# Designs tried in a protein design run: peptides against a protein of PDB entry 4AID. Part 110

Target 1, 242 residues: chain A of PDB entry 4AID
Amino acid sequence: FDIKRKTIEWGGKTLVLETGRIARQADGAVLATMGETVVLATAVFAKSQKPGQDFFPLTVNYQEKTFAAGKIPGGFFKREGRPSEKETLVSRLIDRPIRPLFVKGFKNEVQVVVTVLQHDLENDPDILGMVAASAALCLSGAPFMGPIGAARVGWVDGAYVLNPTLDEMKESKMDLVVAGTADAVMMVESEIQELSEEIVLGGVNFAHQQMQAVIDAIIDLAEHAAKEPFAFEPEDTDAIKA

## One batch from the design tools (peptide; made by RFdiffusion4, then SolubleMPNN)

Design b2_p19_1_s4 (from b2_p19_1, 11 letters changed)
Fold by OpenDDE base, seed 4:
Structure b2_p19_1_s4 (fold): chain B 242 residues (1-242), chain A 19 residues (1-19)
Amino acid sequence: as target 1 above (242 residues)
Amino acid sequence: MSPAEKAMEAARKIIEERR
């Protein structure tokens, strides 16, 4: 197996992005690890548009599988067939920042699947899932203008904390999830307890700064392991409606 | 603008001013 791996220190934790070992049938596949939390992201895209396709058919599915249930909080009682509230929310957190980054006029079906394989009870797999999904898309050859990075920011003891543990989050006055490119913030989601707008804006800025190391790690992985870009020329008719 | 949209716009300005 030709295994490509990028390892960085990120927020005092080791982030590992790996490709080439698992899910080789996908267009892109990344195994991401932070602490002992492990996710698999896969990206698959259709090589043609469906007849009469009028919208971009992107689907994002974050899943915590029953095989990991013994290592995932609340994992023992998943209803078969319907995503949990958490799975629905995290699927949207991944979808929101990536959807705008596809080339305009691209209407081929794209499926991103993030599967939690292991949870360490310290590192939430949502941020790791966002990073892994970004990396899988960059490796796939899909016309995706990524990478995105992602970060969670806490406010603990009067300081910003990058990707707080589940225990640190109990003491945090902020749950701020940010996703963006090297150049732009693409998504902000926040739950805040009585903090000033200045602290929140500082948190978004802190997140965007801290995610650059992840963006650079995805770029480095893609330089060594990306597939050839899919030959896509947008038909001129979709360019004229700008 | 939602609080999130304001935060994104302010963050964009902060990022642009640093370049």
Scores: peptide ipSAE 0.024, ipTM 0.614, DockQ to the pose 0.049
Fold by OpenDDE base, seed 5:
Structure b2_p19_1_s4 (fold): chain B 242 residues (1-242), chain A 19 residues (1-19)
Amino acid sequence: as target 1 above (242 residues)
Amino acid sequence: MSPAEKAMEAARKIIEERR
C-alpha cells in the first residue's frame, strides 16, 4: 500500500492528512485527523461530460454517521438517511469555496463525500471536512485550482482563538468560519455577538493567515501523491459566458 | 454586499497589500 502522510502542528493540535490506505476506488481520498476527530473525504469525477449538460454538476455530501467507537468502517456507507440540518449546512460550507475553483467549462460530474468516522467532542469535523475535501480534490487529478484552507475563529477573553474546542466556543463571542486559497478569501460564514466590524475583519485575516500552513500541507501531500492531471480542454464557447 | 462579502473584500485587500 503506497500510504502518504503529512503531519503538521496547527493551532496547538496535530493535523494529519493521509492518503492511500482506504477508498482507493475514488479519484482522490484523504483521511484527515485532528485530535481524535477523524474524517474521510473522497472525490470522484466523471471522465466525460453528459450529453446536454449545461451546468457544472458538483455535489458535496457531508455525513456525520454514528460508528461503533474505535472502528473505521472499511468503506460501508450505511444507508443514506435524510441529511440533518448540520450535515446540510456543512455540505454547503464545503461546496461554496470549492465550486468557483474548478476550471471554467468543466461540466463533468464531480462528487465530494465527507464522512465523519470519529468525533472527539472537542474538535468539530466541519473544518476538518473542508480541509480533507480540498486535499482529496487536489489528489484526484480533477481540474481544481485549489487547495483551499479553512479555519474557525473564536473570540475568547479579548483574543482570537484558532479552531476553538466545543467548550471554548461556549465562551466565544464569535463563530467565524473562513475558507480561502493562498491568495483569496473564498467564503466567510459568521455568527457574531456584538463585536465591532474591525474585530470581525481581523478574524477573517487571522483565519486566512492561519490556514496557510494547511494549504502548504495539502500542496506537499499532492506533490507526493496526486494523480496525473485529467486532460481537459475547455470549449471556447464557455469562456464567452463568464 | 452582505457583511460576509464585505469581510471577504476587506480581507482580499489586506492580502493584496501584503504582497
Scores: peptide ipSAE 0.024, ipTM 0.622, DockQ to the pose 0.052
Fold by OpenDDE base, seed 1:
Structure b2_p19_1_s4 (fold): chain B 242 residues (1-242), chain A 19 residues (1-19)
Amino acid sequence: as target 1 above (242 residues)
Amino acid sequence: MSPAEKAMEAARKIIEERR
C-alpha cells in the first residue's frame, strides 16, 4: 500500500489526512480524522461528457452510515434510503464552496461521497467532511481549482473558538461555518444570538485565517499523492460569439 | 442580502485588499 499521511495540529486538535489504504477504485479518496471522529471522502469523475449534457453534473452526498450509528446522535432511527435533515444540510455545505471551483465548461459527471465512519460526540463530522472532500478532489486529477478549507467558529466567553466541541457549542452565541480558498471566502452559513455584524465579520476573517493550515496540509498531501491532472481544455466559448 | 451574505462579501473585499 502506498499510504500517504499528513498530520497537523489545528485548533488544539490533531487533524490527520490519509490516502492510499481505502477506496483505491475512486479517483481520489481521503480518510480524515479529528479526535476520534473519522470520515471517508471519495471523489469520482467521468472521463467524458454525456451526449447532450448542458449543465455541470456535480453530486455531493454526505452520509452517516448505520455502522457508525452507535456513536452518532440520533443514529438509532435511520430509515434506510432517505437522507436525514443533517445529511441534506451537510451535503449542501460541501457542494456550495466546491461547485464554483471547477473549470468553466467542465460537464463531466462528478460524484463526491463523504461517509462518517466514527463519531466521538465532541467533534462534528461536517467540517471534517468538508476538508476531506476538498482533499479527495485535489488528489483525483479532476479540473478542480481547490483546495478549500473549512472551519466552524463559535463565540464563547467573548472570544472566537475554532471548531468548538458539541458541548462548547451549547454555550456559544454563534454557529458560523465558513469555507474558502487561500484567496477567497466561498461560503458562509451562520446562526447567531444577539451578536453585532462586526463580531460576525471578525468570525469570518478568523475562520479564513485558521483554515490556511488545512489548505496547506491538503496541498502538501496532493504534492505527494495526487493523480496526474485530467487533460481538460475548456471550449473557448468567447471565440464562438465573435 | 442576509447577514451571512454581507459578511461573505465584506470578507472577500478584505482578503482581496490584503493581496
Scores: peptide ipSAE 0.023, ipTM 0.592, DockQ to the pose 0.045
Fold by OpenDDE base, seed 3:
Structure b2_p19_1_s4 (fold): chain B 242 residues (1-242), chain A 19 residues (1-19)
Amino acid sequence: as target 1 above (242 residues)
Amino acid sequence: MSPAEKAMEAARKIIEERR
């Protein structure tokens, strides 16, 4: 097995991105670990467009499966067959920043699946899932103009905190989730308790700065483990206006 | 503009478009 691994220190925690051991049948597959939280992201894309496909068919599924339920709060009572509210929300958090980064005119089916394998009750698997999905897409050969990074920012004791623990988040006046590329912010979600716009904007900047190490780690992993880019020529939609 | 300045401008637009 050709196993590639990238390890970085990120917000005082070790982030590990691994490929080549699990889900080798996917176009891209990344096992991501932060603390004892572990996620598997897989990316699969169709090598042809369906006849009559008029929209980009991206599907993102975040799942906290029952086999991890002993380590996931409330996991024992998950009904088979419907996403929880959390799973639906996190699937959207992953979808939103990645969807705009596909090459215009690419209409092949893309499926991103993020599966929580373990939860440590400290590190939320949502941010880790966003990072893992980005990495899996960059490894896949899909025409994805990533990577994205992601970060959660808290405001605790008058300071920004990168990826606060679930316990630190109880004392946080901000839950700010940011995703972006090296050059741009792609998504911001925020729950804020009586904070100034200056503090919030400063939090977005802090998140974008802190995610650069993750972006660089994904690039380094992709340089060593990415598949050859899928040969896709975007239809020159400007040639139809002449 | 630095990447950070561009990110802040993009973030501002995203926040303004949601209001």
Scores: peptide ipSAE 0.040, ipTM 0.686, DockQ to the pose 0.040; fails the geometry check

Design b2_p19_2_s1 (from b2_p19_2, 10 letters changed)
Fold by OpenDDE base, seed 5:
Structure b2_p19_2_s1 (fold): chain B 242 residues (1-242), chain A 19 residues (1-19)
Amino acid sequence: as target 1 above (242 residues)
Amino acid sequence: SRLERLRAWIERQRERILA
């Protein structure tokens, strides 16, 4: 197996991005680890557009498998079939920042699947899933103008905390999830308890700054492991300049 | 709204980074 791995220290934790060991049948596949939380992201895209396809058919599916869910507090044994509320929400969190980054006019089916393989009860798989999905897309050869990074920001004891643990989050006055490119914030999701706008905006900036190391790590991994770009030319070239 | 101010701030940051 040709295994490529990138390891960085991120927010006082080790982030590992790995490809080539599992899910090799996907266009892109990344095993991402932060602490002892482990996710597998796979990206698959159709090599042709369906006749009459009028919209971009992106599907993102975040899943917490039962073997991982047994460690997640309050994780009922999810029966095979319906995504939980959490899985639905996290699927949307991953979808939101990546959807705009596909080349305009690309209407081939794209499926991103993020599977939680392990949960350490400290590091939430959602952020890791966003990072892994970004990396998997960058490796896939799909016309994805990523990478995105992602970060969670807490506000604990009057300071920003990057990717606070689940226990630190209990004391946090902010749950701020940010995703973005090197150049732009793409998505903000926030739950905030009585904090000033200045603190919140500072949190977005903090997140965007802190995710650059992840973006760089994905780029480095892609330089060594990405597939050849899929031969796709958009009909309207003026849309690439926007 | 708070959301509109946040979006406007994000857009200004995009403009600063893309400029």
Scores: peptide ipSAE 0.007, ipTM 0.440, DockQ to the pose 0.039
Fold by OpenDDE base, seed 3:
Structure b2_p19_2_s1 (fold): chain B 242 residues (1-242), chain A 19 residues (1-19)
Amino acid sequence: as target 1 above (242 residues)
Amino acid sequence: SRLERLRAWIERQRERILA
């Protein structure tokens, strides 16, 4: 096994990104760990476009398979075969920031699957899933202009908290999820209780600053483990408009 | 700088994807 691993300290926790041990059949695969929460992200893409494909066919599927009934909000109602509300929401959270970062004109099918393998009941796997998906895409050779980082920001005792635990979030006046590139914020999702716009904007800036360490970690992993970029020439759509 | 290295990496990825 050619295992590559990147470890960073991030918000007082150890983030581990690993590739090469599992899901080797995928174009990109990353095992991400924070605390005892573990996710597997896989990225696969078609090597050709389907005839008549008019849109970019990206599918993101976040799955929490192993939850003991009752320990995770929304886990009680998992009927076999349908995503929970949480799984649907997190799939969208991952999709939103990555979709615009594919090279214009790329219309090959792309599938990103994030599977929660373990949950520590402290570290929410959503942020970890976003990071892992970004890393898996960067490793895949797909024409993805990432990486993205992601962060959750809380507001506890008059301060910003990076990736608060589920227990700290009960005391937080803010649930702010931010995703972005090194240069730009790509997505903001927020639930806020009686906070000023200044505090919220400060939270976005805080998130974007804190995710830079994750972006660097993904780049470092990709420099050592990424596949060769897929040879893709966008159809010269500018030549048809001339 | 760190930012310059990142930009150079992104640009190299763009060149490799578009080449």
Scores: peptide ipSAE 0.025, ipTM 0.653, DockQ to the pose 0.852
Fold by OpenDDE base, seed 2:
Order: C-alpha cells, then structure tokens, then sequence
Structure b2_p19_2_s1 (fold): chain B 242 residues (1-242), chain A 19 residues (1-19)
C-alpha cells in the first residue's frame, strides 16, 4: 500500500491526515486523527452528468457508527436508519463551506461521507470531520477549489482557546465554529453567552489564523497523494479564473 | 508564504482541470 501521512501539532494536539490504507474504491479517502478521535472521510463523484440535471447534486453525510458508540455519548438511543440531530447538524456544517467551492457548471453527483471510527471523549469529531472531508475532496480529483480549514474557538478565563475539549467547553462563554479558505471565511456558526461583538469578531479572526496550519497540511498531503484532476470544461470559464 | 503556496497550488489544479 502507498500510504501518505501528514502530522502536525495543532492547538496542543496531534493532528494526523492519512491516505492510501482504507477505502481505495473512493475517489478520495482520508483517515484523520486528533488525539484519539478518528474519522474516515470519503469523496466519490460521478464521471458524467445525469441527463436533465439542473442543479449541483452534492450530498454530505456525517455518521457516528454503532461500533464507535461504546465511546460516543448518547450512542445507545439511535433510531436505526435516521440521522441523529447531531449527525444532521454536522452534515450541514461540512456541506455549507464546501458547496460554493465547486467549479460553477459542475453538475456531476458528489457524495461526501464522514464516519466516526473512534471517539476519545475529549475531541469532538465535527471539526475533525470538516478537515477530513476537505482533505478527501482535495485528493479526489473533483473540481473542488479548496482546501478549507476549520476550527472551534472557545472563550475561557478571558482568552481564546483553539478546539477546546468537551470539558473545557463547559466553562466556555463561546462556541464558535469557523470554516474558510486561506483567503476567506466561508462559514461561521456561533453560540455566545454575554460577550461583546469585538470578542466574537476577534474569535473569527483567531479561528481563521489557526486553520492556516491545517490548510497547509492538506496542501502538502495533496501534493504527494492527489489523483489527476478530472477533466472538466465549465460553461463559464471566468468562474475558474477568478 | 502559506497564502502564496495555496494560491500556486489552486492555480496548478485549475490549469490541470482546464487542460
């Protein structure tokens, strides 16, 4: 197996991005680890457009599998066949920043699946899932103009905290999730307790600065392991040149 | 810079998609 791995220290934790060991049938596949939380992201795209396709058919599915449920809080009450509220929310968190980064006019079916394989009860799989999905798309050859990075920011004892643990989040006055490219913030979701707009805006900036290390790690992995880009002729070439 | 590396990588991907 040709296994490629990138490892960085990120917010005092080890982030590992790995490809080539698992899910080889996918166009892109990344095993991502932060602490002892492990996710598998896969990206698959159709090599042709369906007749009469009028919209971009992107599907994003985040899943916490039953085999990981022994370490996942609340895993015992999953109704078979329907996503939990958390799985639905995280699927949207991944979808929102990646959807606008596909080349305009690309209407081939794209499926992104993020599967939680292990949970350490400290590191939430959502941020890791966003990073892994971005990496899997960059490796796939799909016309995806990423990578994106992602970060969670807390506010604890008058300071920003990058990717707070589940225990640190209990003391945090802010739950701020940010996703973006190197150039732009693409998505912000926030829950805030009595903080100034200045602190919140500073948190967005902090997140965007901190995710640059992840963006660089995805680029480095892609330079060594990405498939050939899919040959695609967009109807509007100006959308690619911008 | 990191930004320059990303821009260069994105541009290389764009060129390869359009080729």
Amino acid sequence: as target 1 above (242 residues)
Amino acid sequence: SRLERLRAWIERQRERILA
Scores: peptide ipSAE 0.032, ipTM 0.658, DockQ to the pose 0.758
Fold by OpenDDE base, seed 1:
Structure b2_p19_2_s1 (fold): chain B 242 residues (1-242), chain A 19 residues (1-19)
Amino acid sequence: as target 1 above (242 residues)
Amino acid sequence: SRLERLRAWIERQRERILA
């Protein structure tokens, strides 16, 4: 197996991005670890457009598998087949920032699947899932103009905290999830308790600055492990609308 | 810079995808 790994220190935690061990049948596959939380992201894309396809068919599925549920807070035995509220929310958190980064006119089916393999009860797999999905897409050869980074920001004792633990989040007045590229914020989702707009905006900036190390790590991994980019030329009709 | 490296990477991807 040709295993490629990137390890960084990020917010006082070790982030590991690995490819080549599992899910090799996918176009891109990344095993991401932060603490003892582990996620697998896979990206698969069709090599042709379906006849009559008029929209970009991107699907993103975040899943907390039952075998990991014994380590997932609030993981009631979910019956096979329906996403939880959390799974639905996190799927959208991943979808929102990546969707606009595909090359215009690309209408081949793309499926991103993020599977939680382990949860440490400290590190939420959502941020890790966003990072892993970004990395998997960058490795896939799909016409994805990422990477994105992601970060959660808390406000604890009058300071910003990068990716607070679940215990630190109990004391946090802010749950701010940000995703973006090196140049732009692509998505913000926030829950705040009695904080000024200035603190929230400062949190977005803090998140965007802190995710840059993750973006760099994904690029470094992609430089060593990415597949050749899929040859795609947008139809002239879609180019004229640019 | 880091930003320049990212931009160069993105551009290389664009060129390879659109070529």
Scores: peptide ipSAE 0.040, ipTM 0.638, DockQ to the pose 0.849; fails the geometry check

Design b2_p19_2_s2 (from b2_p19_2, 9 letters changed)
Fold by OpenDDE base, seed 1:
Structure b2_p19_2_s2 (fold): chain B 242 residues (1-242), chain A 19 residues (1-19)
Amino acid sequence: as target 1 above (242 residues)
Amino acid sequence: SMLDRLKEWIEERLKKIKE
């Protein structure tokens, strides 16, 4: 099996992006690891547009499958229950920055699924899920103008902290999630306790700088492992409005 | 393993999405 892996040190933690081991039927599939938190992102896209499709049909699903090793009585996957509030929120965090990066006029169905396989209780799988989804899309051949990076920024003892642990977050005055490309910030989500706008803006800039290493890692992985780009030429709809 | 069952489930789900 042709397994390709990229490993970087990021915020004092090892980030691993791997493809080729799991979900080979996906257009893109990435196993991402940070600490002992593990996520699988899969990207699948339709090769044709549905008749009468008038909008871009992107679906993003984040799922926490607590494969707690010992305590699933009977080995039943918890039946597809309604997504938790957390799963719904994280699905939106992933959707928001990636949606605008698809080539205009592309209306083929795209499905991104992020599955949490393991959680270490230190590294939140949301950021890892955003990174993995970006990587999976870049590998897929879909007309996606990524990658995106993502980062969480805390404010602890008067300093920015990249991807603070759950314990560090208890002391943080800021929970700032940023996603962006190499050139632009695409999404900001923040919970802030009594901090100036200047500190928050500085946090966005800090996040954007720190995510470049992740963007570069995704590019490096894609150069070696990406599928051939899907041949998509947007219909010149601008020519009809003239 | 539980990971293998997860892999199988994901593969089956992905197959259904492509059909």
Scores: peptide ipSAE 0.027, ipTM 0.601, DockQ to the pose 0.024
Fold by OpenDDE base, seed 5:
Structure b2_p19_2_s2 (fold): chain B 242 residues (1-242), chain A 19 residues (1-19)
Amino acid sequence: as target 1 above (242 residues)
Amino acid sequence: SMLDRLKEWIEERLKKIKE
């Protein structure tokens, strides 16, 4: 198996992005690890547009399979139930920044699935899932103008904290999730307790700066492991207005 | 291993998504 891996130190933690071990039948598949939290992101896209497709059919599905304390419970796959509130929220957090980055006019079905494989109870799989989804799309050959990075920023003891642990988050006055490209912030989601706008804006900037290392890591992985780009020519929709 | 079973399950599910 041709396994390609990128490892970086990120916020005092080791981030690992791996492809080629699992889900090889996907267009892109990335196993991402931070601490002992592990997620699998898969990207699949249709090679043709459905007849009469009028919108871009992107589906993002984030799933937390309840693994007890670092162990994948052997037998309790949570049945195909309704997504939890968290799963629904995180699916949207992943969707929001990636949706605008597809080439205009691309209307082939795209499915991104993020599955939490392990949770260390310190590192939230949402940020890791965003990173993994970005990486999987970059590997897929889909007309995706990524990568995106993502970061969570806390405010603890008067300082920004990159990807604070769940325990550090209890003391944090800010839960700020940012996603963006190298050049732009694409999404901000924030819960803030009595902080100035200046601190919040500084947090967005801090997040955007800190995610560059992740963006670079995804690019490096893609340079080695990406599929050939899918041959897609956007229809010149501007020609119909003449 | 449990990881292998999970891999198989994911692979089966991914086949269904491509179908």
Scores: peptide ipSAE 0.026, ipTM 0.574, DockQ to the pose 0.023; fails the geometry check
Fold by OpenDDE base, seed 4:
Structure b2_p19_2_s2 (fold): chain B 242 residues (1-242), chain A 19 residues (1-19)
Amino acid sequence: as target 1 above (242 residues)
Amino acid sequence: SMLDRLKEWIEERLKKIKE
């Protein structure tokens, strides 16, 4: 197998992005590891548009599988057939920053699937899933103008904490999730407890700065492992409506 | 869709790797 791997130290943890071993049938596939939390992201896109397709058909599915459920907090009661509240939320967290980055006029079906393979009870797979999804899209050849990075920021003992553990989050006055490109913040979700707007804005900036290392890691992986870009020419008609 | 079938295949394969 032609396995490509990028490893970085990120927030005092080892982040590993790997491609080439698993899900080789996908257009892009990335196995991402942080601590002992492991996710697989796959990106698949149709090579043609469906007749009469009028919108961009992007589907993002984050899933915590039952084999990992014994190690996932709250994973015990997944009824077959409906995503949990967490899975729905994280699917949206991944969808929101990536959707605007597809080339205008691209209306081929795109499916991103993030599967939690292992959970270490310290590192939440949501941020890792966002990073993995970004990487998988960048490897796929889809007309995706990524990568995005993502980061969670806590506020513990009067300081910002990058990707705080689940235990550190219990002491955190902030749960701030940020996603963005190298140049722009694309998404912010925040839960805050009695913090100033200044601290929250500082947290967004901190997140955006800290995610650059991840963006660079995805770029480096893509330089070595990305498929050729899909030959897509936007029809001139959709450029006029912008 | 082809994408759904691929998703299902990937999911099934991942289950088998972890068993």
Scores: peptide ipSAE 0.005, ipTM 0.326, DockQ to the pose 0.020
Fold by OpenDDE base, seed 3:
Structure b2_p19_2_s2 (fold): chain B 242 residues (1-242), chain A 19 residues (1-19)
Amino acid sequence: as target 1 above (242 residues)
Amino acid sequence: SMLDRLKEWIEERLKKIKE
């Protein structure tokens, strides 16, 4: 097996991005680990457009498997077949920043699946899932203009905290999730408790700075393991609306 | 980088289709 791995220190934790061991049938597949939280992201795209396809058919599914649920805080025995509220929310958090980064006119079906395999009870798999999904897309050969990075920012004892643990988040006055490219912030979601706009904006900037190391790690992994770019021709009709 | 090459490749292909 040709296994490629990138390891970095990120916010005082070890982040590992690995490809080539699992899900080789996918266009891109990344096993990502932060602390002892582990996710598998897979990206698959259709090699042709469906006749009459008028929109970009991107589907993002974040899933927390029941075998991991015994270690997932609030992980009830999920009834097979319906996403939880958390899974629905995190699927949207992953979707929002990646959707606009596909090349215009690409209307082949794309499926991104993020599966939580292990949870350490400290590191939330949502941020890790965003990073893993970005990496899987960059490896796939799909016309994705990523990578994106992602970060959670807390405000604890008058300071920014990168990717606070679940216990640190109990004391945090901010839950700020940011995703972006090297050059731009693409998405911000925030829950704040009586904080100034200045502190929130500072948190966005802090997140964007801290995610650069992750973006660089994805680029390095892709340089060693990405598939050849998929040869596609956009339909002429979308080129006229630009 | 490979990502830069991917971006360049996409841009070049998009130019060829617009021509």
Scores: peptide ipSAE 0.045, ipTM 0.607, DockQ to the pose 0.149

